# Peptides against a protein of PDB entry 5B16, part 8

Target 1, 136 residues: chain A of PDB entry 5B16
Amino acid sequence: TPSRINHNERLEFLGDAVVEFLTSVHLYYLFPSLEEGGLATYRTAIVQNQHLAMLAKKLELDRFMLYAHGPDLCRESDLRHAMANCFEALIGAVYLEGSLEEAKQLFGRLLFNDPDLREVWLNYPLHPLQLQEPNT
Target 2, 136 residues: chain A of PDB entry 5B16 as posed
Amino acid sequence: TPSRINHNERLEFLGDAVVEFLTSVHLYYLFPSLEEGGLATYRTAIVQNQHLAMLAKKLELDRFMLYAHGPDLCRESDLRHAMANCFQALIGAVYLEGSLEEAKQLFGRLLFNDPDLREVWLNYPLHPLQLQEPNT

## One batch from the design tools (peptide; made by RFdiffusion4, then SolubleMPNN)

Design b2_p28_6_s4 (from b2_p28_6, 15 letters changed)
Fold by OpenDDE base, seed 3:
Structure b2_p28_6_s4 (fold): chain B 136 residues (1-136), chain A 28 residues (1-28)
Amino acid sequence: as target 1 above (136 residues)
Amino acid sequence: SDEEILEQLREEVKKLLEERRKKEEEEK
């Protein structure tokens, strides 16, 4: 339904920001001496559709997409793009219904198969996504 | 390539891990 599609697109919008934020914050703290260009390069690689689709596959979203939208996903590239979007929507939903911490944990778990590397990634400090407005 | 960049990232994180472990061992 149009309403459902709209909801998913909104979640995707939110999830995109959450993924980018989490990625940015962790990179920022992990590499304090890395210049902006280097940070941006890593971020781009992490949040690009191909990579997010790979993460989505770990959650078997490919099977979900083929089940739900198979006829519209005749191209592999279309499937990857859809999977990336679905992944973003999922992260958005986790953040919305849960917390930034839960989104962080899920994302980190998928980013690194090696638990030791995952721990390094996850244990760096995070800041709130939304800043409170100053008192007037 | 993006995959190469991601691999580089993993290597850098691994380096950080080793440095952390080394520091922890030295502090014991």
Scores: peptide ipSAE 0.596, ipTM 0.898, DockQ to the pose 0.773
Fold by OpenDDE base, seed 4:
Structure b2_p28_6_s4 (fold): chain B 136 residues (1-136), chain A 28 residues (1-28)
Amino acid sequence: as target 1 above (136 residues)
Amino acid sequence: SDEEILEQLREEVKKLLEERRKKEEEEK
């Protein structure tokens, strides 16, 4: 349905921004002495479609995508791209229906399999603007 | 590669974890 496709694309658009923002903020606080180039390098690796597709696989979105769109996803590259988009849409939906904090928690949970490393990632302070509007 | 960069990230975060644990042990 065109309306559903449009809605999903809008959520994807929002989710892309949320993932980018969360990644940027956490990297900024994790590495206070790292230059912009290094921060950008980590961010690029984290947010690109190939990595997001791997995160999506942890949620079994590959299974979901094949179930829902199998005939349209004949190529592995197409599946990865679709999974990345779906992941972004999911993050967008979590942010939209929940909060930035919930999106942060979900993203962090998937980003690090090791709970201890995950805790390090998640426990750095948020930007003052985020603290002022945690649900926006 | 992206995987190598992500591995570097994990290693750096691990170092931060170890530093935190060291501080916690010193505070005991």
Scores: peptide ipSAE 0.593, ipTM 0.899, DockQ to the pose 0.847
Fold by OpenDDE base, seed 5:
Structure b2_p28_6_s4 (fold): chain B 136 residues (1-136), chain A 28 residues (1-28)
Amino acid sequence: as target 1 above (136 residues)
Amino acid sequence: SDEEILEQLREEVKKLLEERRKKEEEEK
């Protein structure tokens, strides 16, 4: 279990970066006239634990967390935090075992329930040569 | 609040969608 825990924490570490990166890139392309502060504001809202927990709930990670860690998650806030971390680990795993594209698709699907809005979000794809978070 | 910011984001994306649709209609 120690190795398993470490693995999950490593996936969370990776997933955190992937979520941050994907969010940043899409915002960057969607809003070319928006200043850095505005971009950062949107990004912060998107990647906040509370929001990620909402996305995690769509994947029924709440049920998973209660099943696996119920005794340690008696407070709703603790559950949300754990769900957010688990969500990041999941995204990390999708990226690791699949691709950034697959992570992007999954994240976009969860981010927007409206398929039309989702399409707008997803139609601003990652630059093929961009391997790091934009820093302009 | 984060919820308000997210709602604003959705509204902005919606505007982009509308603009895209208008352009598509004008091009046809």
Scores: peptide ipSAE 0.588, ipTM 0.898, DockQ to the pose 0.844
Fold by OpenDDE base, seed 1:
Structure b2_p28_6_s4 (fold): chain B 136 residues (1-136), chain A 28 residues (1-28)
Amino acid sequence: as target 1 above (136 residues)
Amino acid sequence: SDEEILEQLREEVKKLLEERRKKEEEEK
């Protein structure tokens, strides 16, 4: 329905911002001496559709997309784009209905398969104000 | 490539992990 489509697009909009923010903040604190260009390079690689589609596959969103939208996804590139958008919408929903912390944990779990590396990413010191982030 | 950049990121995070482990050992 048009209403559901609009809702998903709005969630995607929110999720895109959340993923961008989380990525930026963690990179900023993990690499305090890295120049802006280097930070931007890592961020771009993390948040672009190709990578987000890979993260989406870990959640089996490919199966979901083929089930729900199979006839509309005849090309691999279309599937990747749709999966990336769906992933963003999911993150947006997690943030909206839960918290930034929940979104951070989910994103971190998907970003790093190695639990030791994941711990470094997730538990690196953040700005003190982030500890006071209210639940949505 | 983007995959190479992501791999580089993982290597850099791994370095941070090793540094953290070293500090933990020194504090014991």
Scores: peptide ipSAE 0.596, ipTM 0.901, DockQ to the pose 0.887

Design b2_p28_7_s3 (from b2_p28_7, 12 letters changed)
Fold by OpenDDE base, seed 1:
Parts: structure tokens; sequence; C-alpha cells
Structure b2_p28_7_s3 (fold): chain B 136 residues (1-136), chain A 28 residues (1-28)
């Protein structure tokens, strides 16, 4: 329905911002000596549609998409794009109905399969110089 | 696409290094 489509688009909009924010924050703290260009490179790699589609596949959103929109998603590129959008909407919904923390945890679980790396991503230490910043 | 893929691999490697560094510090 048009109302559902609009709602999903709004959630996608919100989710896009949440994914962008979470990615930026974690990269910023994990790599305190990395210049803006390097940070931006990693962020782009993480948030690009192709990668988000891969994360979406871990949630089996591909099966959902084929079930709901199979006839319209005959091309792989179309499916990936739709999956990325759906992933953003999902993150948006988690943030909206839950919290930023819940969105962070979900995103972290999907971003790193290795639990050790996941822990590093989610629980980044502050650099000694960052501890001296008044507005961390 | 290839550049982004390489960036992801590099990121994973850097996070691995951070893990190893933390592990060493905790063991000392």
Amino acid sequence: as target 1 above (136 residues)
Amino acid sequence: MEREREALEELRERVRKLYEERKRKEEE
C-alpha cells in the first residue's frame, strides 16, 4: 500500500543516518590517528549498497525479498539494491522502536562474524589524547 | 567496487591488529 511504502521509505531514511553515524563514530574512535580521507574510505566501504546487501543476506532478507517481490527482482543488481534499502529500513526501525544501542549491537553482530573482532568494534578504547578532550 | 572490497579487507586486518595489541597488553 502507498502508506506502507511511504513508511518504509521514511524508515530507510532514518536507518541510513543511523548506519552512517554508527560507522563514523566507531571508525573515529578505533583509528584516532587516521586522517579524514582514510576514515571516509572505510565508511564508504561499510555503508555502500553492495556491502549492506551482504549484511542483509545474513538476516535472510533475500528470502523475504524474493517472497514479497520475486517477479520484480529478476536482476541481481535490483535485488541487492532492494536488500540494502530494506536493511536500512530495518536498522531505522530498530532505532525507532528500540534504541541506538540496540541498533549498534545488531549492526556490530552483522559487520563482524568473528566475536573477538566484534568485541573490539563494539568496545573501542579511547586514545589517551581523546581522554583529555572536554567534549568527547 | 574493488577498491571498497580492498578497503574492507584492510579494515578487518586493522581491527585484528587492535585485538592482538589488546590481548598482549592484557597478558602482560
Scores: peptide ipSAE 0.581, ipTM 0.908, DockQ to the pose 0.936
Fold by OpenDDE base, seed 4:
Structure b2_p28_7_s3 (fold): chain B 136 residues (1-136), chain A 28 residues (1-28)
Amino acid sequence: as target 1 above (136 residues)
Amino acid sequence: MEREREALEELRERVRKLYEERKRKEEE
């Protein structure tokens, strides 16, 4: 229904922001000496549809999309785009109904299969300013 | 897409380096 589509699009909108925010924050803290251009490059790589679709595949969203929307997703590129959007909507929903922390955890689990690397990503070092002012 | 893939790989490697650095510090 149009209302459901609208709702999904709204969730996608929110999820897009959440994904970008989480990515930005983690990159910022992980690489304090990296210039904006480098940060932006990594962010783009992480949040681009191609990559998000890859993450979505880990959740088997591809099978869902083909089942539910197969006729509209004949092209692989269309499928990837739809999967990315669906992934964003999912993250948006997790944030909306759960928390930013839950969204962060889910996203982190998908970004890194290696638990050690995942831990580094999820538990990034505090910024020097935060070390000086832990309550901020 | 190739550039982005390379960036992702580079990122993963950098995170790995961070992990190794932390591990070394913990062992000291």
Scores: peptide ipSAE 0.583, ipTM 0.909, DockQ to the pose 0.915
Fold by OpenDDE base, seed 5:
Order: structure tokens, then C-alpha cells, then sequence
Structure b2_p28_7_s3 (fold): chain B 136 residues (1-136), chain A 28 residues (1-28)
């Protein structure tokens, strides 16, 4: 259905922004001494289709994609791209129907399997300069 | 993709270091 396709594409659009935003914010706070280039490097790594596809696999989106679109996803690269898009759409949906906090929690949960590292990612310490910029 | 993988691994290691630092401070 064209309407469903359009809806998914719109969710993907939103999710892409949310993933980018969350990644940027957490990196910014976690590494207050890291220059923009370093931050951008980590962000790129996190939001790359390959990585998002790996996160999607944790949610078994690969099985979903194969079930729903198997014949069209015979190439590994096509599957990865589709999984990444699906993941973005999912995050977009979580944000849209839930909250940014829920999206943050889900993304963090998937980003780090280690609960200790996850906690650090989600509950980063604020640098004194960051404390001076509460609205940043 | 290899560069991105390396960056991810580096990121995870840096986060681990942050965890260890926090842990040490909490134990003091």
C-alpha cells in the first residue's frame, strides 16, 4: 500500500534525525575534551547503515525483513540497507508515539550489551563547562 | 567499514575506561 510505504519512509526520515541527535548528544557529553573531528568519527561509526543493521539484528529485524521482503533482499548489502532503514523507522515510531526518552533508552540498550557500559552511556557525567550550559 | 568498526571498538573501550574511572572514584 502506497500509504504504508509513505508512512514508513516518513518514520525513517524522523528516525534518522533522532538517531543522529541522540548519538550527537551522548558523544558530546561523554567526551567533553574530544574535538569535533573525533566526535564526528564516532557518530559516523554509530549511525552507519552497517552498524544500524547490526542493532536491527538484535531486534530480529532480519527475520522480519526476510519474512516480509525476502525475495527482494537476496543481496547482503540490500538486506543491511533495508534493516538500517527499518531500524530508523522503528526509532522514529518510538519517538513519535512514545518519547525521546524511550527512544534514548532503546537505542542505548542496543548500543551497549554490557549493562555497565550502557549505564555510562545513558548516565554520563557532566563536565563543569557543560553544567554552565544547562540548555545546551 | 573497517575504519568504522575500529572507531566503534575504540568508542566502547573509551566508555569502559570511563566506567572504570567512575568505579574507582565511587570506591574512594
Amino acid sequence: as target 1 above (136 residues)
Amino acid sequence: MEREREALEELRERVRKLYEERKRKEEE
Scores: peptide ipSAE 0.579, ipTM 0.908, DockQ to the pose 0.907
Fold by OpenDDE base, seed 3:
Structure b2_p28_7_s3 (fold): chain B 136 residues (1-136), chain A 28 residues (1-28)
Amino acid sequence: as target 1 above (136 residues)
Amino acid sequence: MEREREALEELRERVRKLYEERKRKEEE
């Protein structure tokens, strides 16, 4: 069996891909007339470490990190980076143990505190031209 | 970093507009 460190790094690798995929798909559906550059800008804003760390704080991962790794987190930037990595690993685990749908629901819940905006993000109707697109 | 923060705020506002548009249509 792999070490705990290797396992977490592998989960982080998977979670990074899942977060990027979910973000890309939802942006694609919500903004059918937005050019690629605009979509990429929004994606970067959502998946950057600083933002993922903010989402991680909603799950109280900051308290977990300080408890488990406090001596190694002397700088605030180190904590943010660690929180973002832990968040990615968590999403990876949810996908691996559960499903992409479960990861989608969790991620959407964290992205928007307002339930009305959350519903728009999660369930915005597909554009007619997007219905014919394979795998999306 | 500032550009990404601005983009995130813009995204939130765009989603809000989509919600308001749907709400108005449902009330008609």
Scores: peptide ipSAE 0.581, ipTM 0.907, DockQ to the pose 0.907

Design b2_p28_8_s1
Fold by OpenDDE base, seed 5:
Structure b2_p28_8_s1 (fold): chain B 136 residues (1-136), chain A 28 residues (1-28)
Amino acid sequence: as target 1 above (136 residues)
Amino acid sequence: KEAEEKRLQELRERLLKLLEELVKEAKA
């Protein structure tokens, strides 16, 4: 059996993929008029460590990290990086133990404080041109 | 339907503004 460290790193690996996938899918469907460059730019912005760390803070992972790893996280940049990784691991765990839907819901809830934006992100209406696309 | 499309467009625009803020943060 893998060590806890290895397991966490594996979860992080999985979570990274899930976050990127969910972001890609939602951007793609929600913004049918955006070109690839725009989609990629916004995806990068959403999944960047700084942003993921902000999302992690909403889950109080900063407190957790300081509690568990405080001595090693004296610099803010180190904390942000660790929080982002922890967030990815968390999403990976939610996907693994739950479902992609659960991961989507959690991620979407954290992405937007505005309930209207959250709703449209999670439950976007499909454009007629997207009806020919395979179901996600 | 027209009202719904208008609402959706407004939401998209608001969302894009937030995303642009994230882009700016990434560049900072």
Scores: peptide ipSAE 0.602, ipTM 0.924, DockQ to the pose 0.832
Fold by OpenDDE base, seed 4:
Parts: structure tokens; sequence; C-alpha cells
Structure b2_p28_8_s1 (fold): chain B 136 residues (1-136), chain A 28 residues (1-28)
């Protein structure tokens, strides 16, 4: 049985992929006229540590991180990085224990405070078996 | 149908504005 740290790192790995995938799919379908460069740019912006840390803060993961790693996270940049990793691990865990849909819902809810934007984002399928042609 | 499409387009535009802000923040 892997250690907790090893398990968390594995979850981060999985979560990173899930976040990347979800972001890619939604951008792809929501913006059928965007070129790859635009899609990639926006994806990067969404999944970067700085942004994921902001999402993590909505879940109060900062408090958790300070509890678990307080002395090691005294620098704000270190905390942001750790929060982003923790967020990825969380998404990975949600996917692993639940489903891609559940990960999608959680991620989408956190991405947008605006309910209209949230709705339009979440209305696009993410699972390969659910993929449809993008709306125009 | 047209109203729905118009609404979707408006939402896309709003979303893009938000995303552009994220891009700017990333580059700052």
Amino acid sequence: as target 1 above (136 residues)
Amino acid sequence: KEAEEKRLQELRERLLKLLEELVKEAKA
C-alpha cells in the first residue's frame, strides 16, 4: 500500500489530467470558431497553478494546507503551488471515487460565480460517450 | 431559436472576457 504522500501525488497526476481534459473539452465545444492557439491559451490560463489556487481557496483548502504543512508553506507562492496541487488531488479523488460528471460539476461550479456562465459551461458534455457536435 | 442563439453568443462573449482577464493575470 502506497504512503499517503505517494497516494496524494498519484491523485494529483490523475486530477491534473482530468482538469486539463475538462477544460479542453468545454473550450472546444463552447468556442467552435477559436483556433488552437486561442484554445490553448485559455486552457493554460484556467489550469495554471495561480488560478487553481484561487479555486482551492473557495473550498478553504488554504486552511487545510496551513494545518498540514504550515511551516513549509510560509511563503505565499509556496502556498499557492501547494493549494493547486491539493486541488488537483481533490479533483482526481472525485473522479476516482465518483465520476467524470461529478468532477465536471465540482470544477464548473468553482470556475464561475456567475450562474449564467456556469450554466453554459456545464451544459456541454465531457465524457467521451456523451460527446456531441458543438453548438453554433 | 434565434433568441437562444443570441443568448448563447452573449454568454460566449462574457466568458471570453473573463478568460481574457485570466490570461492577463497569468502574464502579469
Scores: peptide ipSAE 0.595, ipTM 0.920, DockQ to the pose 0.802
Fold by OpenDDE base, seed 2:
Structure b2_p28_8_s1 (fold): chain B 136 residues (1-136), chain A 28 residues (1-28)
Amino acid sequence: as target 1 above (136 residues)
Amino acid sequence: KEAEEKRLQELRERLLKLLEELVKEAKA
């Protein structure tokens, strides 16, 4: 069996894909007139380590990181990276043990403090042209 | 329908503003 570290890295791998996927899908549907370059730019911004670390902080993963790995996290940048990875692992675990829907809900809830933005992100109306596109 | 579309557009604009801030952070 893989080590706990190996397992966490695997979860991170999965979570990274889930976060990337969810972000892509939601941007795609919510902004039907946005060009690919814009979609890619905003996706990058959403999934960047700094942003994910901020989301992780909402779950107090910083406290967890300092508790579990304090001596190894001597730099703020290292902490951010670790928090982002931990966040990805968490999303991966939620997807693995639960569902994509559960991962979507968790991610969406953390993405936006504004309930209106959260709602539109999670439950966006489909553009007429989107109805002609394959379901994702 | 028109009101709903207007509301959606407003929300898109607000979201874009937030995303632009994230983009700026990424470039910093």
Scores: peptide ipSAE 0.598, ipTM 0.922, DockQ to the pose 0.829
Fold by OpenDDE base, seed 1:
Formats: C-alpha cells, sequence, structure tokens
Structure b2_p28_8_s1 (fold): chain B 136 residues (1-136), chain A 28 residues (1-28)
C-alpha cells in the first residue's frame, strides 16, 4: 500500500542517517590520525549500496526480497539496491523502536565477521584529543 | 600499556585493509 511504501521510505531515510552517523563516529574515534579525506572515503565505502546489500544478505534479506518482490527484482542491481534500502529501513526501525545503541550493535555485528575487529569497532578507545567529544 | 597500543594498531591496520578492499569494490 502507498502508506506502507511511504513508511518504508521514511525508515530508509532515517536508517541512512543512522548508518552514516554510526559509521562516521566510529571511523572518527578509531582512526584519530586519519584525515578527513580518508574518513570520507571509507565512510562512503561502508555505506555504499553494494556493501549494505552484502550486510543485508547476512540477514537473509535477499530471500525475503525475492519472496516479497520476486519479479520486480530480477536484475541483480535492482535486488542489490532494494536490499540496501531494506537494510537501511531495518536500521531505521531498530533505532526508532529501540535505540541508537541497538542499532550500533546490530550494525557492528554485521560489519565484521572477525570478532576482534568487531570488538575494536564497537568498543573503540577514545583518543586523548577526543575525550571532549560526545561519547556515543 | 604499550602492548595494548600495539594490539590496537594492528587491529586498525587490519581494519584499514578491509576498508581499502571496500573502497576498491566501490570504484570497480
Amino acid sequence: as target 1 above (136 residues)
Amino acid sequence: KEAEEKRLQELRERLLKLLEELVKEAKA
């Protein structure tokens, strides 16, 4: 229904912002010596549709998408885009109905299969120059 | 500790390598 579509789009919008924010914050803290250009580049890479689609696949959203939208997603690029959007909507929903922390945890768990990298990503140490920054 | 810092640096480097791969994928 149009209402559902609009709601999903709104969730995507919110989720996009949340993913962007979380990515930015974590990169910022984890790489205190990385210049803005690098931060931006890596952020872009993390939040790009292709990557988010891969994260979505970990949640088996591809199966869901094919079930729900089947013929409309016959093109791989279309499926990827839809999966990315769905992922954003999911994050948005988690944030909306839960908390930023829950969104952070979910996102972090999906970002890295390596538990050590996941741990450092989620629990990055604050650099002395960043101690005054909001701890999110 | 120095050991912790070293470990952190190693993890940062590993993470950066993964991120670089993502960048490459984005540009491909």
Scores: peptide ipSAE 0.601, ipTM 0.924, DockQ to the pose 0.836

## One batch from the design tools (peptide; made by RFdiffusion4, then SolubleMPNN)

Design b2_p29_2_s2 (from b2_p29_2, 14 letters changed)
Fold by OpenDDE base, seed 1:
Structure b2_p29_2_s2 (fold): chain B 136 residues (1-136), chain A 29 residues (1-29)
Amino acid sequence: as target 1 above (136 residues)
Amino acid sequence: SAREEEERRNREILEQLREEVKKLLEERK
């Protein structure tokens, strides 16, 4: 349905921004001494389609995609691209219908399998110098 | 291929990220 396709594309648009924002914020606070280039390198690795597709697989979105679009997703690259888009739409929907916090928690759970590392990602202490900066 | 090399590089970057977060974890203990 054209309306559903359009809605999904809009959700992808929103989700893309949310994923990038969350990634940027967490990296910024986790690594206060890392230069912009290093931050950008990590962000790129986290948000690129290949990685988002891997995160999507943890949610078994691949099974969903094969069920819904199997005949059109014979190539692995096509499946990964579709899964990445689907993941973005999902994050967008979680943000839209829930909250940024819910999107943050979901994304964190998928990004790190190790619960201790996940906790660090989700709950980072502020560097002493950051305490002097205006709250954003 | 260029794509495969890029994917490998990104996997390595993600691994480095996990190592850095692990260091932060140890510092918090």
Scores: peptide ipSAE 0.657, ipTM 0.941, DockQ to the pose 0.904
Fold by OpenDDE base, seed 5:
Structure b2_p29_2_s2 (fold): chain B 136 residues (1-136), chain A 29 residues (1-29)
Amino acid sequence: as target 1 above (136 residues)
Amino acid sequence: SAREEEERRNREILEQLREEVKKLLEERK
């Protein structure tokens, strides 16, 4: 229905912002000496549709997409794009119905398969200069 | 193709990210 489509698009809009925000924040704190260009490079790689689709695959959203929209997603690129959008909508929904923390945890779990690396990503140490920032 | 090259570059960047995080992990231990 048009209402459902609109709702999903709105969730994608929200999720896109959440994913970018979380990515930015974690990169900012993890790499205090990395210049803006380097941070942006990592962020771009993380939030690209192809990567988000890869994360979505971990949640088996590809199976969901094929089930719901199989005939329209015969092309790999179309499937990836749809999966990325679905992933954004999912993150948006988690944030909307849950919390930013829940979105953070979910995103972190998917971003790093290695639990030790995941721990570093989720619980990064703050640099002394970062501790001085009024808005952390 | 341009798309394939971009995708390859992104994969490499992500690999670099993981390596950097791994370095941070080792430093914390």
Scores: peptide ipSAE 0.655, ipTM 0.940, DockQ to the pose 0.907
Fold by OpenDDE base, seed 3:
Structure b2_p29_2_s2 (fold): chain B 136 residues (1-136), chain A 29 residues (1-29)
Amino acid sequence: as target 1 above (136 residues)
Amino acid sequence: SAREEEERRNREILEQLREEVKKLLEERK
């Protein structure tokens, strides 16, 4: 329905901002000596439609897209773009209905398959309050 | 093509990111 499409587009708008914000913040803290150009390079790679579509595939959104929009997805590039948009909408919805923290956790889980690397991305450097928790 | 080259570059950048995060992990241990 038109209302549903409009809602998804609004969620994509919100999700795009959330993804870019989270990416920027984590890169900023992880690499305190990296110049702006290097930070921007990593950010661009992370938020590119191709990469977001890859993250979406981990959630099996490709199966969803083919089921719901198969006739409209004759090109691989169209599928990737649609999957990236769907991923943004999902992140937007998680932020909207939940919190930025929940969006951060979901995004981190998808960015890194290795749980140890994921932990570094999410929590490095450690906030003073996190020092009260076990480090291993 | 230009698109293929860009996609390859992005994959390499992401791989480099993983390597850098791995270095941070080792430093934390």
Scores: peptide ipSAE 0.658, ipTM 0.939, DockQ to the pose 0.883
Fold by OpenDDE base, seed 4:
Structure b2_p29_2_s2 (fold): chain B 136 residues (1-136), chain A 29 residues (1-29)
Amino acid sequence: as target 1 above (136 residues)
Amino acid sequence: SAREEEERRNREILEQLREEVKKLLEERK
């Protein structure tokens, strides 16, 4: 049985991959004519620690982190990094204990405050050329 | 600083993303 610290690091590892995957898939479907470089630019911005920390703040993970680790997180940058890691671990846990769909829904709810934009992100229809592409 | 500049750039990219999604929304209406 892994230690709690090891378990959280493993969840973080998994969550990082899930966040990367969900971001990639949705960008791919939303922007069928956008070149790889543009897709990568959006993805990088979405998965940056400072952005994930902002998403974490919406879940009040900052309060959790300060409660659990306040004395060790005196610097703002340290707190943001820790919050980003905690967010990844949370997404990893949601995927592990629930499903990719549940992780997708949670991530989408946090990415867009506007429910209409959120719906576009979550449910944008496939491009005709995407429908014709062979499965990979 | 370089880090602050990068963070600013990323915020701008995210704003661009939201504007593009908004355009998609308007096209669907």
Scores: peptide ipSAE 0.656, ipTM 0.940, DockQ to the pose 0.909

Design b2_p29_2_s3 (from b2_p29_2, 12 letters changed)
Fold by OpenDDE base, seed 3:
Order: structure tokens, then sequence, then C-alpha cells
Structure b2_p29_2_s3 (fold): chain B 136 residues (1-136), chain A 29 residues (1-29)
């Protein structure tokens, strides 16, 4: 069996791809007239470590990280990076053990505190395996 | 610092995104 470190790194690898994909798909369908440069700008802002670490705080991963690895996380940048990686691993695990839909729902719930914005974000794109295009 | 300026710019981009999504919400009502 792989070590815990190896397993977490593999989950981070998978989660990074899932977060990138979901973000891209939602932006693509939400803004059909937005040019590639604009889409890329918003994607970058959503998936960067700074933002993912903020999402991780909503799951209280900061408390977990300080409890488990506090002495190794004396710098804010180190904590932020570790929290972002942990968040990616979590999304990867949800996809692996559950489904892309479950990962989408979790990610969407965390992206926006406003339920109205959350509803718009989650209801625009369709799963890539669906035969129908979103009706907006 | 350059880092702080970048972080502020990123936060501004996210706020702009929320505004765009809110416009979509208002149009659907």
Amino acid sequence: as target 1 above (136 residues)
Amino acid sequence: SARLAEERRNEEVLKELEELIRELYEKRK
C-alpha cells in the first residue's frame, strides 16, 4: 500500500484537475460571450492557492492543519499552501469515492456565501456526459 | 509589496465575478 504522503499527493494531483475542469466548464457556460482572456482571468483567481485556502477555512481545515502540523506552519504562506493542497486532496477524494457531480456540488456550495449566486453558478452547466446543452 | 498588490488584484477580480453572476440572477427574476 502507498504511504499516506504518496496517497495525499496523488489525491492533490487529481483534485487539482477536477477543480480546474469544473471551474472552466462553469465559466464557459455562464459567460458565452466572454473572450478567452476574461475566462482565463476568472479561472486563475478561483483556483489559485490564496482562494482555495479561503474555501478550506469554511471547512475548518485551518484548525485541522494547526492541530496536526502547527510547528511546521509558522509562516502564513506555508499554511495557505498547505490548506490549498489539502482542499485539492479533499475534492479529489470526493470525486474518487463519489462522483464528479458530488464534487461540483461541494465546490459550488463553498464558492459563494450568497445562496442566490450559488444557485446561478450550479444550475448553468451540464455534466459533460449529458446529451443536452444548458438552456439559459 | 508586490505580493500584497497581487492579492488585492485577485480579490478585485473575484468581486467582479460575483457582480457578473448577480446580474445574471437579477435578469432571471
Scores: peptide ipSAE 0.652, ipTM 0.935, DockQ to the pose 0.850
Fold by OpenDDE base, seed 2:
Structure b2_p29_2_s3 (fold): chain B 136 residues (1-136), chain A 29 residues (1-29)
Amino acid sequence: as target 1 above (136 residues)
Amino acid sequence: SARLAEERRNEEVLKELEELIRELYEKRK
């Protein structure tokens, strides 16, 4: 329905911002000596459709997308783009209905299969004000 | 193709990132 599409697009918009924000914050603190260009490079790699689609696949969103939109996703690139958008919408929904912390946890769990790397990513010190963001 | 090359580059960047984080992990423990 048009309303559903509109809502999903809005969630994608929100999710895109959340993903980018979380990525930026974590990279910023993880690599205090890395110049902006490097930070931007890694951020781009993390938040690009290709990667987000990969994360989406971990949630089997590909199956969902094919079920829901199969006729429009005959090309792999189209599927990846759709999966990335769906992933963004999911993150947006988690943030909207839950919290930034919940979005962070979900995103972090998907970013790294290695629990050790995941721990580093998720538990690196953040600014106190940023830690309070989930409560706002 | 240009697309495949870009995808490969992106994958390499992600691998580099993972290694950097791994280094951080090793330093912490």
Scores: peptide ipSAE 0.653, ipTM 0.936, DockQ to the pose 0.858
Fold by OpenDDE base, seed 1:
Structure b2_p29_2_s3 (fold): chain B 136 residues (1-136), chain A 29 residues (1-29)
Amino acid sequence: as target 1 above (136 residues)
Amino acid sequence: SARLAEERRNEEVLKELEELIRELYEKRK
């Protein structure tokens, strides 16, 4: 329905911002000595449709998309794009209905299959110089 | 294709990121 489509697009808009924000914050703390260009490179890789679609697949959103929109998703690239959008909408919904913390936890759990990497991502130490910043 | 090449590069960047995070993990241990 038009109302549902509009709602999803709005959630995608919100989710896109949340994903980018969370990614930026975590990268900033994880790599205090990395220049802006490097930070941007990793952020781009994390938030690209290709990667978000991979995360969406972990939630089996591909099955949902094929069921709901199968006839319109004949190409793999189309499915990937749709899955990425759906993932953004999901994150947006989690943030909207829950909290940024809940979105962070969900996103972190999906980013890494390795629990050790996940632990580092979610529980990063602060650099000594960062402790001096009031808005750290 | 250019698209496939870009996707491969993206995967490589993500792999590098995991390696960097792995290093952080080892340092914390």
Scores: peptide ipSAE 0.650, ipTM 0.935, DockQ to the pose 0.891
Fold by OpenDDE base, seed 5:
Structure b2_p29_2_s3 (fold): chain B 136 residues (1-136), chain A 29 residues (1-29)
Amino acid sequence: as target 1 above (136 residues)
Amino acid sequence: SARLAEERRNEEVLKELEELIRELYEKRK
């Protein structure tokens, strides 16, 4: 269905922005002394298709993709790209139907298997120089 | 392979990130 495809692509578009935004915000607050180049490096690593596909695998989206598009996803790179897009669409949907907070929580839970790291990521302390920044 | 090298670099960056966050955890603990 063309409408369904368009809807998914639109969700991917939204999800891409949400993932990048959340990643940027958390990195910004977690590492107040890290220069822009370092922040960008970590953001790139987090949001690129390879990593998002790994996160998608935690949600068993690989099984979903295999079920829905198995014949077209025989190559690893194709599967990763598709899984990353699917993950973006999912995050977009969570944001759209839920909230940014819900998207944040889901994304954070998937980013780290270690609950200690997860807690730090989600509950970072504000640096004194960041107190004037908007709460996001 | 350039692709494999890029993937490895990405994994290394992510490991570095986890190490940095771990350091934050230890300091906060």
Scores: peptide ipSAE 0.646, ipTM 0.934, DockQ to the pose 0.888

